Peptides against a protein of PDB entry 5T59. Designs and how they scored, part 33

Target 1, 112 residues: chain A of PDB entry 5T59
Amino acid sequence: TTPTMQSTSLLTEHLGYPPISLVDDIINAVNEIMYKCTNAMEKYLMQRNIIGKKDFSDEIKIGTAKLESLLENSVDKNFDKLELYVLRNILSIPSDLLEENRFRLLHHEKLV
Target 2, 90 residues: chain B of PDB entry 5T59
Amino acid sequence: EHIRFQRLVQVCNKALEESIRKLQSWEKIHECFPNYGQTREGIENLTVCQQQVIKLWSNLSRVEFDAIFHERSIEEKLNQLDDLINKARS

## One batch from the design tools (peptide; made by RFdiffusion4, then SolubleMPNN)

Design b1_p12_3_s1 (from b1_p12_3, 4 letters changed)
Fold by OpenDDE base, seed 5:
Structure b1_p12_3_s1 (fold): chain B 112 residues (1-112), chain C 90 residues (1-90), chain A 12 residues (1-12)
Amino acid sequence: as target 1 above (112 residues)
Amino acid sequence: as target 2 above (90 residues)
Amino acid sequence: KVLSDEVVELDL
């Protein structure tokens, strides 16, 4: 089931922000973490780029770039699934409650 | 009774675990550094690097995701949502 | 420090 405009509105009222905002925060965070990890990896290896008087800098740069791409692809795939799951199954309102009752309860709670 | 927040945590953990899986493969790591990894020191450096980056991934994600959940008050909000839904059906 | 970030430091 795809989220509806009505459910989005109700959830936004309840959360104080649109449901997608939570997902955006999560995805933005993991992307930042991803690049921090790959950057740290590259720097660590670049500090150890010479072995037996041979300079492996070029290989290290290429290799870490490949690992970054590999991680990017995996993150994209898995967090796309996460986004779909969260919006459909967690931040969702059952269709049978999208009529009057859920709306009433939300208003009732706000009015205490 | 309260299930949504638990599910959120679970799906986040799963996504994080699956995302880092390829970096957990020594073979994949080594393939990216074919000549560097032919040296003793290179292998040692790659081994340490692999282990530490996985830990960094885990630690950073834990800290950042917890911060997000707190800032968004998502546990409380999801619990309330569960309660509202259950109340509506009772 | 082995691998680190401003938030997390990793040591062996």
Scores: peptide ipSAE 0.073, ipTM 0.930, DockQ to the pose 0.021
Fold by OpenDDE base, seed 4:
Structure b1_p12_3_s1 (fold): chain B 112 residues (1-112), chain C 90 residues (1-90), chain A 12 residues (1-12)
Amino acid sequence: as target 1 above (112 residues)
Amino acid sequence: as target 2 above (90 residues)
Amino acid sequence: KVLSDEVVELDL
């Protein structure tokens, strides 16, 4: 089921914000968390970059960058799915209720 | 009766769990540090790092997502939506 | 203890 303009308008009125705004908040948050995690990993390992007489700083930087890329790809994939699911199945109005009589109910409940 | 918020929480948790899946793989971690991971100390450091970053991921996501849900009053709004839909169908 | 973006901790 694809969200309609009517559905979006009704939900925006109900929520006080467009449905997409919630998804945006979630995605922005996870992206921030993602980079905090990878940054923490790099810092942790860089504090432990010397083993014996060998300096692994370059390898650590490259390795953490690779992990970041892996995580980025996974986050993008899974939260794209999340976005679709939320907008279509959670923040949605059943098609049978997308009529004037049903719209009235939503408006009535908000104003009372 | 109220199902939408529960589903939101579930799908968020699933997305978070699936996203961190690659970091949960020791093989993937080790592959990124081929020489570092050939040392005893390197293996130990990577093991601790892996464990801690997964916990950090979990903790940060819990705090931030709960904050978003609160700020958006999403549980209340979704419960109300469920009620409205059920009422309309009665 | 767990890693953080502000403090790097060691969990032994």
Scores: peptide ipSAE 0.058, ipTM 0.930, DockQ to the pose 0.019
Fold by OpenDDE base, seed 3:
Structure b1_p12_3_s1 (fold): chain B 112 residues (1-112), chain C 90 residues (1-90), chain A 12 residues (1-12)
Amino acid sequence: as target 1 above (112 residues)
Amino acid sequence: as target 2 above (90 residues)
Amino acid sequence: KVLSDEVVELDL
């Protein structure tokens, strides 16, 4: 189920930041890592672009671009799933606690 | 009892693992370099490249994700959330 | 190592 406004507010108060901020950090990090990896791969192979008398620079550039595309697609798919799972199942408040008496408990514990 | 942080780590690891799966396939690597990979030296270079990029992926992810979790105090916060939920249900 | 974050950063 989709997080409610109440859930988001309560979790923001508890965490000190909106739940989505954690997910944003994770996704931004993996994207940065992804491009670091593909860049490193390209540079490594480009330093080894000549074998015998043949220059494979063009093939290397095309090939690494293909691998980058494969990785991008996989990252997008898997971390979209991650975002949904985290927000719905980890950074979530069970429905039984989203009642008036239960809400007070969360606020009370913070004040004590 | 404390389950949320464990699940966070698990889902992160799974996403990272599944994301790198294609690069773990030698066949997929090789097909991107059809002529380069027909040479002995090319195969050697691709083999080393594949192994090292996978390690780089793993190492960078570990360092960065651990930093995020620390900066956000997420283990503590999720444990507290578990405790609050359990208390409310008791 | 040949492929490392340090190497990438040095090239940037």
Scores: peptide ipSAE 0.079, ipTM 0.930, DockQ to the pose 0.019
Fold by OpenDDE base, seed 2:
Structure b1_p12_3_s1 (fold): chain B 112 residues (1-112), chain C 90 residues (1-90), chain A 12 residues (1-12)
Amino acid sequence: as target 1 above (112 residues)
Amino acid sequence: as target 2 above (90 residues)
Amino acid sequence: KVLSDEVVELDL
């Protein structure tokens, strides 16, 4: 189920930051890594762009761009799933505990 | 007893593995360089490139994700969350 | 594990 405002608030209090912030960090990191990888690939191949008498620079640029696109699509897909899973199943409070008496316990542990 | 952090690590690893899956395909890489990959030297370069980028992906992700987890104290926080939940149910 | 933790030769 989708996290409630209550659970988000409680988790924010517990974590010291909103749950989404962790996911944002992860996604931002993987995006940065992704482009570092594709950039590295391009640079590596561009340093080896001439074979014999042929210059493959254009093909390399196009090819690496295609690979980047493939990677982007895969990253987007898989980390969207990750985001959903993390927010629903990891950074979550079971629904049966989202009651006043249970909230008191969580707050008590935090404040004491 | 403590399950949330383990699950976080697992799902992160899975996402990383699945994301790099297509780059692990030689066919996918080769088809992006149809003429370059028809040369002996080109094939060699692509082979090395593929191997190294996968390693780079792995190493960078390990370092960055560990840093995030540390900075966010997520293992501790998730363990505490597990404990709180278990306590509430006891 | 699918990904390798071996030394990387590619430059950033």
Scores: peptide ipSAE 0.051, ipTM 0.930, DockQ to the pose 0.023

Design b1_p12_3_s2 (from b1_p12_3 with E7V Y10L)
Fold by OpenDDE base, seed 1:
Structure b1_p12_3_s2 (fold): chain B 112 residues (1-112), chain C 90 residues (1-90), chain A 12 residues (1-12)
Amino acid sequence: as target 1 above (112 residues)
Amino acid sequence: as target 2 above (90 residues)
Amino acid sequence: RTLSDEVVELDL
């Protein structure tokens, strides 16, 4: 089930921020971490680019780029799934709480 | 009773684990460096690199995600949400 | 050298 506007509003009130903001923080963080990891990998290997009399700089650059692409694709896929799961199953309000009487209860609990 | 935050942690861990899976494959790593990986020294470098990048991934994600969860007070908020739901259903 | 957060930050 897809989150409703009502659910989003109630959760925003409860959280103090829109539910999507949490997901955005998570996704932004993992993207930053991803590029830090790939950058570190490239630099580590580039510092070790010469073996014997052979320079493997070009191969290292290409190889690390390939790994970065693989990681990017995997991150995108898995964290898209995460986003859907979080918004639909974790940051969600069951239908019985969306009824008027339960809606008041939520507000009442906040005010008390 | 309180289940939502645990689920959040679980799904985050799963996403992180699934995302790094390709880098955990030595075969995938080696395939990206076909000639470099034919040298003894190259294999050693790749081995260390693979091990350390996986650790870096894990450590950075732990620190950053914990910071996000703290800044958003998400454990408390999700526990409260669980309580509200349970109360409404009682 | 090793891959660490500090090293990554220095390289960025």
Scores: peptide ipSAE 0.045, ipTM 0.928, DockQ to the pose 0.019; fails the geometry check
Fold by OpenDDE base, seed 2:
Structure b1_p12_3_s2 (fold): chain B 112 residues (1-112), chain C 90 residues (1-90), chain A 12 residues (1-12)
Amino acid sequence: as target 1 above (112 residues)
Amino acid sequence: as target 2 above (90 residues)
Amino acid sequence: RTLSDEVVELDL
C-alpha cells in the first residue's frame, strides 16, 4: 500500500528528515555516477579516435550517446523500482501499528 | 531481528547491478561502434573501455552510497525502527 | 564529494 501521511510524519520525526530525502540522495548520486561513467567512456575513446589515419570521432560521439541512452533507461527503470520498494517496504510503518499507542511509543523514545 | 538496513543494501545493489547490465554486454557495446569495432585496435580500445567503466561504476557507487548512508545515519535509524516495531508488537 | 572525481581520474 501507499505510505500514509501519518506514516510519513512519524518517519520524518524518527529519521530527522522525510523518507523521500534518502531516496532523492540515492537517485541523485546514481545519476551523477551515470554521467561520469559515460563522460569517461567518451573521453577515453576520443583520445583514441584515430586508427589507420581514419578519424572515428563522429562514430565515437554517436556511439557513446547511444550507450548513455541505454544506461539512462536502465537506471530510470531500476531506481524507480527501488524508490517504490524503499518507501513502501523499508521506510515504512506497518499499518496495524499506526495507532495511538504506536505514536506514543515514538514520542516516548524521542523524549528519553 | 534487524532486517530493514540489510534490505536497503540489497535493493541498492540489485538496482546498481541491473542498471549496468547492458554495458556488460559486449554485443551491445560493439553495436554502438560498428566501424570502429571492425578494427583490431578499436576492439582493443572498446574492450578496455568496457572493463574500466564497469569498474568505475562499481567504485563510484560504493563510495557515494556509503557516504549517503553514513550522512543519513540510516543503518542506526533503521535498526531503531525495527526495534520500535518489535517492541510495539510485544 | 571529491573522492568520486579522483576515482574517475584513476580508472579512465
Scores: peptide ipSAE 0.043, ipTM 0.927, DockQ to the pose 0.024
Fold by OpenDDE base, seed 5:
Structure b1_p12_3_s2 (fold): chain B 112 residues (1-112), chain C 90 residues (1-90), chain A 12 residues (1-12)
Amino acid sequence: as target 1 above (112 residues)
Amino acid sequence: as target 2 above (90 residues)
Amino acid sequence: RTLSDEVVELDL
């Protein structure tokens, strides 16, 4: 079930930020980590680009780019699933709490 | 009683583990460097590179995700959410 | 983050 506007509002009040903001932080972080990893790989191998008298620089650049693409695709797939799961099942309010009386409870707890 | 934060950690770990799966395959690594990987020294370099990047992935993700969770106070907030739900259903 | 950069430099 897709989060409702009501649940988003209530959770935003509870969290102090919209639920999607947490997911955004996570996704931004993993993307940064991903590129740091691939960059490190390229640099490491480029420092070791010559074996004997043969220069493998071009192969290394192409190869690391391919690995980056593989990692990008996997990250996108798995963290799209994560986003969906978190918003639906973790940062969610059960339907029984989306009634007027339950809304009051959440507001009351904040004020007390 | 408190389940949401545990689930968050679990799904984050799952996503991270599945994301790095391709880099854990030596075959896939080697395929990207077909000539480089035909040399002894090249194989050694690729082996070390693979091991270290996987470690780097794990270490960076741990540090960054923990920082996010702390900055967002998400464990406390999710525990409170669990408590509110349980209270409402009692 | 500074720590992340240090980890990158250290590991590879």
Scores: peptide ipSAE 0.044, ipTM 0.927, DockQ to the pose 0.024
Fold by OpenDDE base, seed 4:
Structure b1_p12_3_s2 (fold): chain B 112 residues (1-112), chain C 90 residues (1-90), chain A 12 residues (1-12)
Amino acid sequence: as target 1 above (112 residues)
Amino acid sequence: as target 2 above (90 residues)
Amino acid sequence: RTLSDEVVELDL
């Protein structure tokens, strides 16, 4: 079920923030973590770039860039799925609660 | 009775696990460093690097996601949501 | 959080 404006409003009131804000925090965090991981990987290997008098710096830079791209694609795919799941199945209000009487209950509980 | 927060944790863990899956593949790692990985020392370095980056991924994600969940009070809010739904259906 | 991240990053 796709989120509605009504459910978004109710959840925003309940949470104190729009549901999408939580997802944004999660996605922003994982993107930052991803960069930190790939950067750390590159630095680690660049500190070990010379083997047997051969300099592998260029290969390391290209290789880590490829891994970053690979990880980025995977992160994008999996966290897009996460976003949909969270908004539709976790931060969601069942249709039977989107009636007037149920709407009042949620509002009443928030104000009491 | 409280199910939503558990599901949130599960889906986050799944997304993190699936995202790092490619880096867990030695073949994928080695393919990115075809000549470097032909040396004994290079293989050793890549092995350690792979292990450590996976650990870093896990540790950073745990810390950051827990912080987000705390800052957003999401466990409490989702438990309350479960309670409201159950109450409305009773 | 920032301090924790720094410590964890030093593991590499």
Scores: peptide ipSAE 0.040, ipTM 0.926, DockQ to the pose 0.023

Design b1_p12_3_s3 (from b1_p12_3 with T2V E7V Y10L)
Fold by OpenDDE base, seed 1:
Structure b1_p12_3_s3 (fold): chain B 112 residues (1-112), chain C 90 residues (1-90), chain A 12 residues (1-12)
Amino acid sequence: as target 1 above (112 residues)
Amino acid sequence: as target 2 above (90 residues)
Amino acid sequence: RVLSDEVVELDL
């Protein structure tokens, strides 16, 4: 089930921020971490690019780029799933709380 | 009673673990460096690199995600949400 | 969000 506008509004009031903001923070963080990891990998190997009399710089650049692409694809896939799960199952309000009487309860609890 | 925050942590860990799975494969790593990995020294370098990048991934994600959770007060908010739901159903 | 340099440092 997809979050409703009403659910989003109530959760925003409860959280102090829209539910999507949490997911955005998580996704932004993992993306930054991802590129830091791949950058570190490339730098490490590029510092060790010469073995014997052979220079493997080109192979290292290509190889690390491939790994980065693999990681990017995996991150995108898995964190898209995460986003859906969080918004639908964690940051969600059951239908019984969306009724008027339960809606008031939520507001009442906030005000009390 | 309080389940939502635990689920959040679990799904985050799962996403992180699944995302790094390819890098945990030595075969995948080696395939990206076919000639470099044919040398003894290259294999050693790749081995260390693989180990350290996975460690870096884990450490950075732990620190950053914990920071996000703290800044967003998400554990408290999710616990409160659980309580509200349980109260409404009682 | 910016990761700290200390945390980012690679122990390679």
Scores: peptide ipSAE 0.042, ipTM 0.928, DockQ to the pose 0.025
Fold by OpenDDE base, seed 2:
Structure b1_p12_3_s3 (fold): chain B 112 residues (1-112), chain C 90 residues (1-90), chain A 12 residues (1-12)
Amino acid sequence: as target 1 above (112 residues)
Amino acid sequence: as target 2 above (90 residues)
Amino acid sequence: RVLSDEVVELDL
């Protein structure tokens, strides 16, 4: 099920930040890493763009762009799944604890 | 008893592994460079490039994700969450 | 966060 507002609030209080913030950090990081990787590939190959007096620069640029697109699609797919899983199954409070008596317990632990 | 942080690490690793899967395919790499890859030297360059980018992906992700986890104190927080849940159910 | 490649020792 989708996280409730109550769950989000309680987790925010517990974590010191909204649960989504962790996911954002992860996704932002992987995106930056992704482009660093593709950039590195392009640079490496562009330094080796001439073979037998033939310039393959255009092919390298196009090819690297294609790989970048493939990687982007894969990253988007897999980390969308990650986001959903983390927010629903890891950074989550079981429904049985989303009751008045259980809320008191969570608050009590925070105050102690 | 503590399960959430382990699951976080597992799902992160899974996402990273699946994301790089296509770049691990030599066939896909070669397809992007049809003429370049027909040369001996081109094949050599692509081979080295593929190997190194995979390593770069792994190393960068390890360092950055560990940093995020540390900065967010997520292991501690998730362990505490597990404890709270277990306590409430006892 | 600011990512750094300084910790990575690769030819790329």
Scores: peptide ipSAE 0.044, ipTM 0.929, DockQ to the pose 0.025
Fold by OpenDDE base, seed 3:
Structure b1_p12_3_s3 (fold): chain B 112 residues (1-112), chain C 90 residues (1-90), chain A 12 residues (1-12)
Amino acid sequence: as target 1 above (112 residues)
Amino acid sequence: as target 2 above (90 residues)
Amino acid sequence: RVLSDEVVELDL
């Protein structure tokens, strides 16, 4: 079930920020971490690019790029699932509490 | 019962673990460096690199996610949400 | 948010 506008409004009031903002922070963070990791791998191996009389620089660059692609695909897949799960199941209000008589609960508690 | 923050932590950890899984495969690492990995020294370098990047992934994610959770006060807010929901159902 | 590498003490 997709979150309703009502749920979003209530949760925004409760959290002090829209629920999506938390997810955005998480996704932005992991993306930055991902590229730091792949960059670190490339740099580490490029510092060790010559073995014997052979220079493996080209192979290292291609290989690390392949690993980056693998990681990108996995991150995208898994954190798309995470976003959906968080917004639907964690940062959510049960449907039974969205009825008129219970809809005001979060707002009421804040004011009292 | 407080359950939402626990679930948040769990799903974050799961996403992180599943994302790094392919880099944990030596076979996948090695196949990306077919000639480099045929040398003794190359194998040693790849082994260390693999171990270090996995550690880097783990440490960076832990620090950053904890910072996000703190800045957003998400544990407190989710606990309060659980309490409100439970109260409404009472 | 900006990620800092200063908190990570790794050889890599």
Scores: peptide ipSAE 0.043, ipTM 0.928, DockQ to the pose 0.025
Fold by OpenDDE base, seed 4:
Structure b1_p12_3_s3 (fold): chain B 112 residues (1-112), chain C 90 residues (1-90), chain A 12 residues (1-12)
Amino acid sequence: as target 1 above (112 residues)
Amino acid sequence: as target 2 above (90 residues)
Amino acid sequence: RVLSDEVVELDL
């Protein structure tokens, strides 16, 4: 079920923030973590770039960039799925609660 | 009775696990460093690097996601949501 | 959080 404006409004009132804000925090966090991981990987290998009098710096830079791309693609795919799941199945209000009487209940509980 | 927060944790863990899966593949790692990985020392470095980056991924994600959940009070809010739904259906 | 991140990153 796709989220509605009504459910978004109710959840925003309940949470104190729009549901999408939680997802945004999660996605922003994982993107930051992703960069930290790939950066750390590159630095680690660049500190070990010379083996047997051969300099592998260029290969390391290219290789870590490729790994970053792989990770980025995977993160994008999996966290897009996460976003949909969270908004549709976790931060969601069942249709039977989107009636007037149920709407009042949620509002009443928030104000009491 | 409280199910939503558990599901949130589960889906987050799944997304994190699936995202790091490619880096868990030695073949994928080695393919990115074809000549470096032909040396003994290079293989050793890549092995350690792979292990440590996976650990870093896990540790950073745990800390950051827990912080987000706390800052957003999401466990409490989702438990309350479960309670409201159950109450409305009773 | 920032301090924790710094410590964890030093593991590499």
Scores: peptide ipSAE 0.043, ipTM 0.927, DockQ to the pose 0.023

Design b1_p12_3_s4 (from b1_p12_3, 4 letters changed)
Fold by OpenDDE base, seed 3:
Structure b1_p12_3_s4 (fold): chain B 112 residues (1-112), chain C 90 residues (1-90), chain A 12 residues (1-12)
Amino acid sequence: as target 1 above (112 residues)
Amino acid sequence: as target 2 above (90 residues)
Amino acid sequence: KILSDEVVELDL
């Protein structure tokens, strides 16, 4: 079920920010972390690029790029699912509370 | 009772764990470095690299996600939401 | 740590 405008408004009032803002923070964070990890891997291996008499720099660059792609795909997939789940099931208001009587109750509790 | 924040933590952990799953596979790591990984020293370097990046992933995500949750006061807000819902249903 | 946020930040 897709969140309604009404639920979004109520949750925004309750949270002090739109529900999507939390998800945005999470996704932005994991993306930053992802690239920090892959960058660290590349740098670590590039500092160890020569074994014996052979320079493996090119292979390391290609290999770390492949790993980055794998991680990117997995992050995208799993955090897209996370976004949907959070917005639909966690940051959500049950339909019975969207009725007039219970809708006012939420506003009343805030004012008390 | 209070369930929403617990679920948030769970789904975040699951997403993080599933995202790093492929990097936890030695076979997948090794296949990205077919010649480098045929050397003793290369294997050692890849082993350390794999272990360290997984730890880095875990540590950074913990710190950053906790910071987000704190800045957004999400545990308190979700607990309050649970309470409001339960009260409305009583 | 061999791989750490601090190390990455120092390189950036």
Scores: peptide ipSAE 0.050, ipTM 0.930, DockQ to the pose 0.019
Fold by OpenDDE base, seed 5:
Structure b1_p12_3_s4 (fold): chain B 112 residues (1-112), chain C 90 residues (1-90), chain A 12 residues (1-12)
Amino acid sequence: as target 1 above (112 residues)
Amino acid sequence: as target 2 above (90 residues)
Amino acid sequence: KILSDEVVELDL
């Protein structure tokens, strides 16, 4: 099920931030890591672009770009699934508790 | 008793593992460098590059995700959420 | 060495 406005509000109060913010942090991090990895690959190979008397620079640039694309597609797919799972199954409140009792409990805990 | 944080860690690991799967394929790596990979030195360079990038992926993700979890206090918050839900059910 | 930073260092 899709998170409701009520659950989002309650979780935001509990967490101190909207649930989506955690997911955003995770996705931003993996994207940064992804490009660091591909950049490192290109640099490493470009430092080793000449074998014998042949320059493979063009092939290396094209090849690393292809690998980056493959990784991008995989990251997008898998972390889209992650986002959905986290928001629906981890940062979620059971529907039966989205009534007055859940709200009271959270409020009570903050006051004690 | 506390299950949500464990699930978060699991799903993060799963996403990371599945994401790097393509780079773990030597065949896919080699296909991107058809002529470079026909040389002995090229194969050696690609092999080292592949291995080290996979390690880099793993290490960076571990450090960064742990930092996020800490900054967001997510383990504590998820444990509290579990407790609140369990308390409400009791 | 492919990549290094203050937190993670990868040494080849």
Scores: peptide ipSAE 0.045, ipTM 0.929, DockQ to the pose 0.021
Fold by OpenDDE base, seed 1:
Structure b1_p12_3_s4 (fold): chain B 112 residues (1-112), chain C 90 residues (1-90), chain A 12 residues (1-12)
Amino acid sequence: as target 1 above (112 residues)
Amino acid sequence: as target 2 above (90 residues)
Amino acid sequence: KILSDEVVELDL
């Protein structure tokens, strides 16, 4: 079930920010972490690119790029699922709370 | 009673774990460096690199996600949401 | 640690 405009409004009021903002923060963070990890890996290996008389720089660059792509795809997939789950199941308001009487209750609790 | 924040933590951990899963495979790592990984030193370097990057992933994500949760006061807000829902259903 | 946050930050 997709979040309704009403639930989004109520949650925004409750949270002080739109629910999606939390997800955005999480996704932005993991993306940053991802590239930090892949960059660190590449640099580490590039500092060790010569074994004996052979220079493996090109292979290292290609290999780390492949790993980065794999990680990117996995991050995208898993955090898309996370986004859906969070917005639908965690940052959600049951239908009974969306009724008029329950709506007032939510506002009442905030004001009291 | 309070379940939403726990679920948030769980789903975040799951997403992080699933995301790094392929890097935990030595076979997949080695396949990306077919010639480099044929050398003793290369294998050693890749082994250390794999171990360290996984740790880096875990550490960075812990720190950053905790910071986000704190900045957004999400535990408190989700607990309050649970309370509101429970109260409404009583 | 070889791949630490500090090291990454220095390289970024």
Scores: peptide ipSAE 0.050, ipTM 0.930, DockQ to the pose 0.019
Fold by OpenDDE base, seed 4:
Structure b1_p12_3_s4 (fold): chain B 112 residues (1-112), chain C 90 residues (1-90), chain A 12 residues (1-12)
Amino acid sequence: as target 1 above (112 residues)
Amino acid sequence: as target 2 above (90 residues)
Amino acid sequence: KILSDEVVELDL
């Protein structure tokens, strides 16, 4: 099911932050890690750019850029799925609890 | 009883594993360096690079994700959510 | 370790 405004409000109260904030942290982290990895890869290979009498610097730069693009696409796809799953199935409130009485329970437990 | 945090960890691990899948393919790595990979030394360098970047990916993600989970107190919050839901249904 | 987080952080 799709998250509702009501669910978001309740979860925000419970968590102390909007559910999307957790997902944002995760996605921002993996993006940072991704570029650290590709940068490290490029630097490692560029330190080893000459084999024999041939300089492979240009090929290394192009190749690492291709790998970066490949990784970017994969990260985007998989973490988009993650976002949907987390928001719909983990950081979610079952519809049967989105009633006045059960709504009150969540609020009450926080304040007690 | 408590299921949500476990699911969060699982889905994070799966996303990380699937994301790095392409870099785990030697064929794809080699395709990006067609001439460099035709040399013995180039193959050796690419092999080490591939192995090291995968380890770096794993280590960095573990550290950073654990930090996020801690800062957001997400295990505790999700356990509480499970408890609240179960209580409401009883 | 050839590609360590410390090396990456230093290079960035």
Scores: peptide ipSAE 0.049, ipTM 0.930, DockQ to the pose 0.019

